# Peptides against a protein of PDB entry 6TME, part 262

Target 1, 324 residues: chain A of PDB entry 6TME
Amino acid sequence: NRLKRAYIALQAWKKAFYSDPFNTAANWVGPDVCSYKGVFCAPALDDPSVLVVAGIDLNHADIAGYLPPELGLLTDVALFHVNSNRFCGVIPKSLSKLTLMYEFDVSNNRFVGPFPTVALSWPSLKFLDIRYNDFEGKLPPEIFDKDLDAIFLNNNRFESTIPETIGKSTASVVTFAHNKFSGCIPKTIGQMKNLNEIVFIGNNLSGCLPNEIGSLNNVTVFDASSNGFVGSLPSTLSGLANVEQMDFSYNKFTGFVTDNICKLPKLSNFTFSYNFFNGEAQSCVPGSSQEKQFDDTSNCLQNRPNQKSAKECLPVVSRPVDCS
Target 2, 324 residues: chain A of PDB entry 6TME as posed
Amino acid sequence: NRLKRAYIALQAWKKAFYSDPFNTAANWVGPDVCSYKGVFCAPALDDPSVLVVAGIDLNHADIFGYLPPELGLLTDVALFHVNSNRFCGVIPKSLSKLTLMYEFDVSNNRFVGPFPTVALSWPSLKFLDIRYNDFEGKLPPEIFDKDLDAIFLNNNRFESTIPETIGKSTASVVTFAHNKFSGCIPKTIGQMKNLNEIVFIGNNLSGCLPNEIGSLNNVTVFDASSNGFVGSLPSTLSGLANVEQMDFSYNKFTGFVTDNICKLPKLSNFTFSYNFFNGEAQSCVPGSSQEKQFDDTSNCLQNRPNQKSAKECLPVVSRPVDCS

## One batch from the design tools (peptide; made by RFdiffusion4, then SolubleMPNN)

Design b2_p25_4_s4 (from b2_p25_4, 17 letters changed)
Fold by OpenDDE base, seed 5:
Order: sequence, then structure tokens, then C-alpha cells
Structure b2_p25_4_s4 (fold): chain B 324 residues (1-324), chain A 25 residues (1-25)
Amino acid sequence: as target 1 above (324 residues)
Amino acid sequence: SEDERLNELAEKARKKAEEELEKER
């Protein structure tokens, strides 16, 4: 009996709670698991006459505890939402048995260890949110081989380079923000055919931006702020026909910000402050357009307010990195 | 805040995924 297995799993999980401030699991008593708060049942896909646990939603329950291996008995779960809790430990490998997993949200918890590779075992996974945890180590390249729509990795402890496989991703949104990623953005990034929003904020990324970024025709948000990028902005950025929000602030960029970038047709906000740009087109000047907002603060621009001193600029501007 | 913006992004993405799931059913 599938519901009996679910009962075993849910009771094991209740026992794994250290604190339940809102008494969310108070009604987790008896065999009728479909009545449990945060547990949702639906007809099984293979037999509509059978009721199964199809979803878990414990969002914002502030529960402290861990995920016991018995959760692997919830084999019919497609939606697993447990964000904004205080769950700790690792994601159990036994969750590999949840072959219907579609949305997995464990964000805003205290999970530790390496990337939860069990997520790679789910063939139908479309939404992965592991942000605001303490996951560490390398991002497995295989994550981008999956047919995911959304990948949220931000605010973790991931290290090493971004995998070259990123170009294989079908995701519309990917966040890398506030990790410890290093190295260059892979040139394969231009192959992300469905990408709408990508965020690299607050990493240790470096090198030149790849020219292939200009191939991201569907991107509406591109944020690479607070990294160590160098060189000039690629001229191919003029190809970003749908970009609305673009942020390159707090890097080490040099060169000239061109008219072709600032006149992008859907560009609403373009922030390139806190770099070492030594020139900008008139179309890039803040206040030059009523439809576009620009920020050129703290660069090496002549005749602009709030720029870096000559002492700060000269060592960098005089030795531009050649990205060719 | 930046965190709020990221949260909004996540919620939007989740909503989209759920809508797609409903279409497949």
C-alpha cells in the first residue's frame, strides 16, 4: 500500500523534527496521511483509482530537523517544497526513489555537504532551488545536461569553475550569485537557447567576458556584478536584442562603453559603475535618455562626476588586458 | 533589496513551472 509507505516515511520525518514552532506536524497522527498539514494527495498517474502522496509543502514552517532516509518511501511525490525551515544535514540518497520529482525546493535551510547528486537521478526534474544553504564543493557538470527550467544555486559555498556544460542547459533562469565560483565564464554560455535571466553576482569570476554572450537573444536580465572580470566589454553585446537589465558594476573592466550597447532596443537599466572604463558614448551618459537609466559612477571617465582618481586609474588603464 | 529581487525571481520561476505542469496533465 502506497499510503502505508507514506505513513512510515512521514512518521519517521516527524521523529526527525527537533523543533516545530508552528505545530505543523501536530495533526500528523494516524493512517490518513492525506489529512496531514502540508501533505497533498492526488490520483496516481499509473492508476487513477489509487490515491497517493503527490506533494509536500512545508514552506515557511521554521521546522528544525533533518531529512531521514525513510523519505525515500514517498515514491509518488512530484512536488517537494520545504523552503524557509531549519533542516540540516544532507539530502538523503534514498530520494533517488522519487522518480516523479518535478519541483525540488529546499531553499533557505541549513543543508551542508556537496551538491546533492541525488537531484541528478530525477528524470523529470524541471525546477531546482537549493539557494540559501551551505552546500559546498564543485558543481557537477551533469546538472546542465538535465532538462531544467530553473536552477537556483545562489547563496551557497560552491567553489571551482562553472562547468563548460552550461551551454547545454535549457533553463530560462540560472542563479550563481553569492558563491565562490572562480575562473572564466565558459564560451559555451552562448548556446543557452532558452536563457532569460542569469545572475553571477558576488563570486570570484575573472578573465574576459566571452564574445558568445552576445548570442543570448532571449536574455532579459544579465548581471555579472561584483566579480573580477577584466578587459573590454565584448562588441557582440550589441546582439542582446531583449536585454532589459544589465549590470557589470564592481569589476575591473576597461576600455570604451560603446553606443551599440547603450542603444540596445529594450535596455531599461545599464549599470557599469565601479570599473575602470576610460570612455563612454553620449548615449551611455546618465540622464541622456528618459527611457533608459545608466550608472557610470566610479570609473575613469573624463568630465564626469564621481570618478576614480588619476592615481587609481593610471595603473589599470595604462595596462589594458587584451581579450583578443 | 538584492535578496528580495532574487526571491521574486524564484517565485516567478516556480509559478511558471507549475503552470507548465498543469498543462501537461
Scores: peptide ipSAE 0.288, ipTM 0.850, DockQ to the pose 0.856
Fold by OpenDDE base, seed 3:
Structure b2_p25_4_s4 (fold): chain B 324 residues (1-324), chain A 25 residues (1-25)
Amino acid sequence: as target 1 above (324 residues)
Amino acid sequence: SEDERLNELAEKARKKAEEELEKER
């Protein structure tokens, strides 16, 4: 009996709660699991006459506890939303049995350990949100082989390089922000044909930006701020016909910010502050447009306010990195 | 803020995914 298995799983989970400040699981009593708060039943895909647990929503419940292995008995779950809790430990490998998993949101918890590789076992997964946790180690390259619409990895402890397989991703939104990623952005990034928004904020990324970024025709948000990028901005950025928000602030970029970038047709905000740019086109000057907002603060620009001193600029500007 | 923007993105993505799932069922 599928509901009996669900009952076992949910009761095991209730026992794994250390604190339930809103008494969310207070009604988790008896075999009628479909009446449990945060538990949603639907007709089974293989037999519409049978009700199964198809969804869990415990968002914002502030529950402290862990995910027990018995959750693997929830084999019909397609939606698993437990964000904004205080769940700790690791994601159980037993969740590999949840072959219908479509949306997995464990964001804003206290999960630890390596990337939850069990997520790679779900053939139908479309939405993955593991942000605001303490996941660590390398990002598995296989994550980008999956047909995901969105991948939220921000605010974790992931390390190492971004996999070259990123170019295979069909995701429209990918966040890497506030991790410990290092190395260069892979050249394969330009192959992300469905990409709308990508965020690299606050990592240890370095090297030159790949020219292939200019191939991201559908990107509306590109944020690479707070990294260690060097060299000039690629001239191919003029190809970002749909970019609205672009941020390169807090890097080590040099060279000239061109008209071709600042005159991008959909550009609304372009922040390139806290770099070592030694020139900018008139179209890049803050206040030059009513429709576009620019920030050129703390660069090596002449005749602009709030720039770095010559002492700070000279060592960097005189030794430009050739990205060719 | 950055957090607000990311939250909005997550909500939009979630809504889209849910709509697609409902269409397939």
Scores: peptide ipSAE 0.311, ipTM 0.855, DockQ to the pose 0.916
Fold by OpenDDE base, seed 2:
Structure b2_p25_4_s4 (fold): chain B 324 residues (1-324), chain A 25 residues (1-25)
Amino acid sequence: as target 1 above (324 residues)
Amino acid sequence: SEDERLNELAEKARKKAEEELEKER
């Protein structure tokens, strides 16, 4: 009996709660699991006459506890939303039994350990949100081999390089922000066919931006701010026909910001402040357009306000990194 | 704020995923 298994799982989970401030699990009593707050039942996909637990929504419940292995008995769950709680520990490997998993949101919790590789075992996973946790270590390359629509990794403790497999990703949105990723952005990034938004904010990424970024025709948001990128902006960025928001601030970029970038047809906000750019086209000047907002603050630009001193600029500008 | 922007992005993505799931069922 699937509901019996669900009952066992949910009761085990209730026992794993250290604190339930809103008494969310107060009604988690008895065999009628479909009446449990935050538990949603639906007809089974394989047998419409059978009712199963298809979803969990405990978002914003502020529950402290852990995920017990008995959660693996929730084999019919496709939606697992437990964000904004205080769950700790690791994601149980037993969740590999949840083969219908479609959306997995454990964001804003206290999960620790390596990347939850159990997520790789879910063949139908489309939405993965593990942001605002304490996950650490390397990002497994296999994550980008999955047919995901959205991948949220931001605000964790991930380190090492971004996998080259990123180019295989079908995701429309990927966030790397506020981790410890290092190295270069892989050249394969240009192969991300469905990419709309990508955020690299606040990592230890370095090197030159790959020219292949210009192949991201569908990207609307590209944020690479607060990293260690060097060299000039790729001329191929002129290919970003749909980019609306672009942020390269707080890096070590040098060279000239060209018209071809600043005149991108959909560009609404372009921030390239806090770099070492030594020139910009007239179209890049803040206030030059009513439709576009630019920020050129704290560069090495001549005749612009709020620029770095010659002392700060000279050592960097005189020795530009050649990305060729 | 940056957090708000990221949150909005996540919510948008979730909504899209849910809509797709409904279409597949």
Scores: peptide ipSAE 0.309, ipTM 0.857, DockQ to the pose 0.889
Fold by OpenDDE base, seed 1:
Structure b2_p25_4_s4 (fold): chain B 324 residues (1-324), chain A 25 residues (1-25)
Amino acid sequence: as target 1 above (324 residues)
Amino acid sequence: SEDERLNELAEKARKKAEEELEKER
């Protein structure tokens, strides 16, 4: 009996709670698991006459505990939302049995260990949110081979380089922010056919921006701030026909910020502050447009306020990085 | 804040995914 298996799983999970301050699992008593708070039942996909546990929603329950291996018995779960809790430990490998997994949200918890590779085993996964945890190590390249719509990795302890397979991703949104990623952005990034938003904020990324970024025709948000990028902005950025928010602040960029970038048709906010740019087009000057907001603070620009000193600029500007 | 913006992106993406799931069923 599928509901009996669910009962075993849910009772094991209740036992794994260290603290349930809102008494969320208070009614988790008896075999009628479909009445449990945060447990949602639906007709099984393979047999509409059979009721199964199809979803878990324990968001914002502030529950302390861990995920026991018995959760692998919830084989009909397609939606697993347990964000904003205090769950610790690792994601059980037994969750590989949840072959219908569609949305997996364990964000804002205390999970540790390497990337939860069990997520790679789910053939139908579309939404992956593991942000605001303590996951560490390398990002498996295979994550971008999956037909995901959204990938949230931000605010973890991931390190190493971004996999070249990123270009294979079908995701519309990907966040890398606030990790320890290093190296260059892969040139394959331009092949992300469905990309709308990508965020690299606050990593150890370096090198030149790849020209292939300009191929991201559908991107509306591109944030590469707070990294170690060098060189000039690619001229191909003029191809970002739909970009609305663009941030390159807090890097080591040099060169001239061109009209072709600042006059992008959908551009609403362009921040390139805290770099070493030595020139900008008139269209890039803050206040030059009513429709666009610019920030050119703390660069090496002449005749602009709040710029770096000559002493700070000269060593960098005199040694431009050639990205060609 | 930056965190708020990221949260908004996540919520938007979640909503989109759920809508797609409903269409497939």
Scores: peptide ipSAE 0.319, ipTM 0.863, DockQ to the pose 0.877

Design b2_p25_5_s2 (from b2_p25_5, 17 letters changed)
Fold by OpenDDE base, seed 4:
Structure b2_p25_5_s2 (fold): chain B 324 residues (1-324), chain A 25 residues (1-25)
Amino acid sequence: as target 1 above (324 residues)
Amino acid sequence: GDSLLKKLEDEYNEKLKEIFEKYLK
């Protein structure tokens, strides 16, 4: 009996709670699991006459505890939303039994360990949100082989390089922000055909930006701020026909910011502050447009306010990085 | 930067909520 298995799982989970400030699980009593707060039942996909636990929503419950292995008995769950809690430990491998998993949101918790590879076992997964945890180690390349619509990895402890497989991703939104990723952005990034928004904020990424970024025709948000990028901005950025928000601030970029970038047709905000740019087109000057906002603060620009000193600029500007 | 990220996160959360509600109806 599927509901019996669900009962076992949910009771095991309740037992795994250390704190339930809002008494969310207070009514988690008895065999009628479909009446449990945060538990949602639906007709089974394989047999509409059978009622199964199809979803969990414990968002914002501030529950402290862990995920017990018995959760693997919730084999019919397609939606698992437990964000903004205080769950700790690792994601159980037993969740591989949840083959219908469609949305997995464990964000804003205290999970630790490596990337939860069990997420790779779910063939129908579309949304993965593991942000604001303490996941660590390398990102498995296989994550981008999955047909995900959104991948939220930000605010974790992931390290190493971004996998080359990123180009295979069909995701519209990907966040890498506030991790420990290093190395270059893979050239394969230009192959992300469905990409709308990508955020690299606050990592240890370095090297030159790949020219292939200019192939991201559907991107509306591109934020690479607070990294160690060097060299000039790729001229191919003129191909970002739909970019609205672009941020390259707090890097080590050099060279000239061109008209072709600043005149992008959909560009609303372009921040390139806190770099070592030594020139900008008139179209890039803050206040030059009523429709666009620019920030050129703390560069090596002549005749602009709030720039770096010559002493600070000269060593960097005189030794431009060749990205060719 | 961070403000943009927060906005993106909020939008995503709303989207998920909508999907969840649709699935259960």
Scores: peptide ipSAE 0.025, ipTM 0.649, DockQ to the pose 0.796
Fold by OpenDDE base, seed 5:
Structure b2_p25_5_s2 (fold): chain B 324 residues (1-324), chain A 25 residues (1-25)
Amino acid sequence: as target 1 above (324 residues)
Amino acid sequence: GDSLLKKLEDEYNEKLKEIFEKYLK
């Protein structure tokens, strides 16, 4: 009996709660699991006459506890949303039995350990949200082999380099923000055919931006701010025909910001402040357009307000990094 | 930067809501 297995799983989970301030699991009593708050049933895919637990939604329940191995008995769950709780520990390996997993959202919790590799075992997974946790270590390259629509990794403790396999990703949205990623952005990034929004904010990324970024024709948001990038902006950025929001602020970029970048047809906001740019085209000057907003603050630009001192600029501008 | 990230998160949350409405009774 599939509902009996679900009952065992849900009762084990209730026992794993340390605190339930909103009494979310107060009605988790008896065999009728489909009546449980936050538990959603639907006809089984293999037998429409059988009702199964298809979804969990415990978002914003502020529950403290852990995920017990018995959750692996919820074999019909396709939607698992438990964000904004205080769950701790690791994601149990027994969840590999949830072969119908479509959306997995454990964001804004207290999970620890390495990347939850059990997520890689789900063949139909489309959305992965593990942001705002304490996951650590390297990102497994295999994550980008999956046909995910969205990958949210921001606000964790991930380290090391971004895998070269990123180019295989079919995701429209990817967030790396506020981790400890280091090294260069892989050149394979240009192969992300469905990418609309990518955010690298607040990492330890470095090196030159790859020219292949200019191949991201569908990108509307590109934010690489608050890193250690060096060199000039790639001339190939003129290929970003659909970019609306672009942010390169708080890096170590040098060189000239060109017309070809600032005149991008869909560009709404372009922030390149807090770098070491030593020139900009007239089209890049804040106030030069009624339709575009620019920020050139704290660079090495002549005849512009709020720029770095010559003392700060000279050592960097005089020794530009060659990205060729 | 942070405001942009928040916007992306909000958009994702709305998308999830739509999916729940579609697949869950």
Scores: peptide ipSAE 0.024, ipTM 0.647, DockQ to the pose 0.752
Fold by OpenDDE base, seed 3:
Structure b2_p25_5_s2 (fold): chain B 324 residues (1-324), chain A 25 residues (1-25)
Amino acid sequence: as target 1 above (324 residues)
Amino acid sequence: GDSLLKKLEDEYNEKLKEIFEKYLK
């Protein structure tokens, strides 16, 4: 009996709660699991006459506890959303039995350990949200082999390089922000054919931006701020025909910010402050357009306010990095 | 940067809510 298995799983989970401030699990009593708060039932895919637990929604419940291995008994769950809690420990490997998993959101919790590789075992997974946790180590290259629509990795402890397999991703939204990723952005990034929004904020990424970024025709948001990028902005950025929000602030970029970038047709906000740019086109000057907002603060620009001193600029500007 | 990230996160949460309402509620 599928509901009996679900009952066992949910009761085990209730026992794994250390704190339930809102008494979310207060009604988690008895065999009628479909009446449990945050538990949603639907007809089984293989037999519409049978009800199964298809979804969990415990968002914003502030529950402290862990995920017990008995959760692997919830084999019919397609939606698992437990964000904004205080769950700790690791994602149990027993969740590999949840072969119908479609959306997995464990964001804003206290999970630790390596990337939850169990997520790679779910053949139908479309959304993965593990942001605002303490996951650490390398990102498995295989994550980008999956047909995901969104990948949220921000605010964790991931390190090492971004896998070259990123170019295989079909995701429209990917966030790497606020981790410890290092190295260069892979050249294969230009192969992300469905990419709309990508965020690299606040990592240890370095090197030159790959020219292949200019191939991202569907990108509306590109944020690479607060990293260690060097060199000039690629001229191929003129190919970002749909970019609306672009941020390169707080890096070590040098060279000239060109008209071809600042005149991008859909560009609304372009922030390139806190770099070492030594020139900008007139179209890049803040206030030059009513439709576009620019920030050129704290660069090495001549005749602009709030720029770095000559002492700060000279050592960097005199030794430009050749990205060719 | 952070404001854009927040906006993206909010949009995702709204989408997820819609999916729940459509398929499970």
Scores: peptide ipSAE 0.020, ipTM 0.633, DockQ to the pose 0.731; fails the geometry check
Fold by OpenDDE base, seed 1:
Structure b2_p25_5_s2 (fold): chain B 324 residues (1-324), chain A 25 residues (1-25)
Amino acid sequence: as target 1 above (324 residues)
Amino acid sequence: GDSLLKKLEDEYNEKLKEIFEKYLK
């Protein structure tokens, strides 16, 4: 009996709650699991005459606790949303039994440990949100082999390099922001055919930006701010025909910001402040356009306000990094 | 089976839209 298994799982989970400030699980009593708050039942895919637990939504319940292994008994769950709670511990490996998993949102919790590789076992997974946790270690390259529409990894403790398999991703949105990623952005990034938004904010990324970024024709948001990138901006950025928001601030970029970048047709905001740029085209000057907003603050630009001192600029500008 | 899948897809699409809207702000 599938509902009996669900009952066991849900009761085990209730027991794993340390705090339930909104009394979300107050009605989690008895065998009628479909009446449980945050539990949603639907006809089984393999047998429409059988009712199964198809979804969990405990978003914003502020529940403290952990995910017990018994959750693996929820084999019919396709939607699992426990956003904005205080769940701690690791994601149980037993969740590998949830082969119908379609949306998995455990964001805004206190999960720890390595990347939850159990997510890779779900063949139909389309949405993965693990942001705002304490996951750590390396990203498994296989994450980008998944046919995910969105990958939210931001605000964790992930480290090491971004896997080269990123180019295989079919995701429209990928967030790496506020982790501990290091190394270069892989050149394979240009192969992300469906990419609309990518965010690298606040990592330890370095090196030159790959020219292949310019192949991201569908990108509307590209934010690489607050890293350690060096060299000049790739001339191929002129290929970002749909970019609206672009941020390269708080890096160590040098060189000249060109017209072909600042005149991108859909560009709305371009921030390249807090770098070591030593020149910019007139089209890049803040206030030069009514339709575009630029920020060139704290660079090495001549005849511009709020720039770095010669003392700060000279050592860097005189030794430009060759990205060729 | 198809009906449930369609419902899930529809719900997913709605959620994605919400996420995108929040992200763009």
Scores: peptide ipSAE 0.027, ipTM 0.568, DockQ to the pose 0.046; fails the geometry check

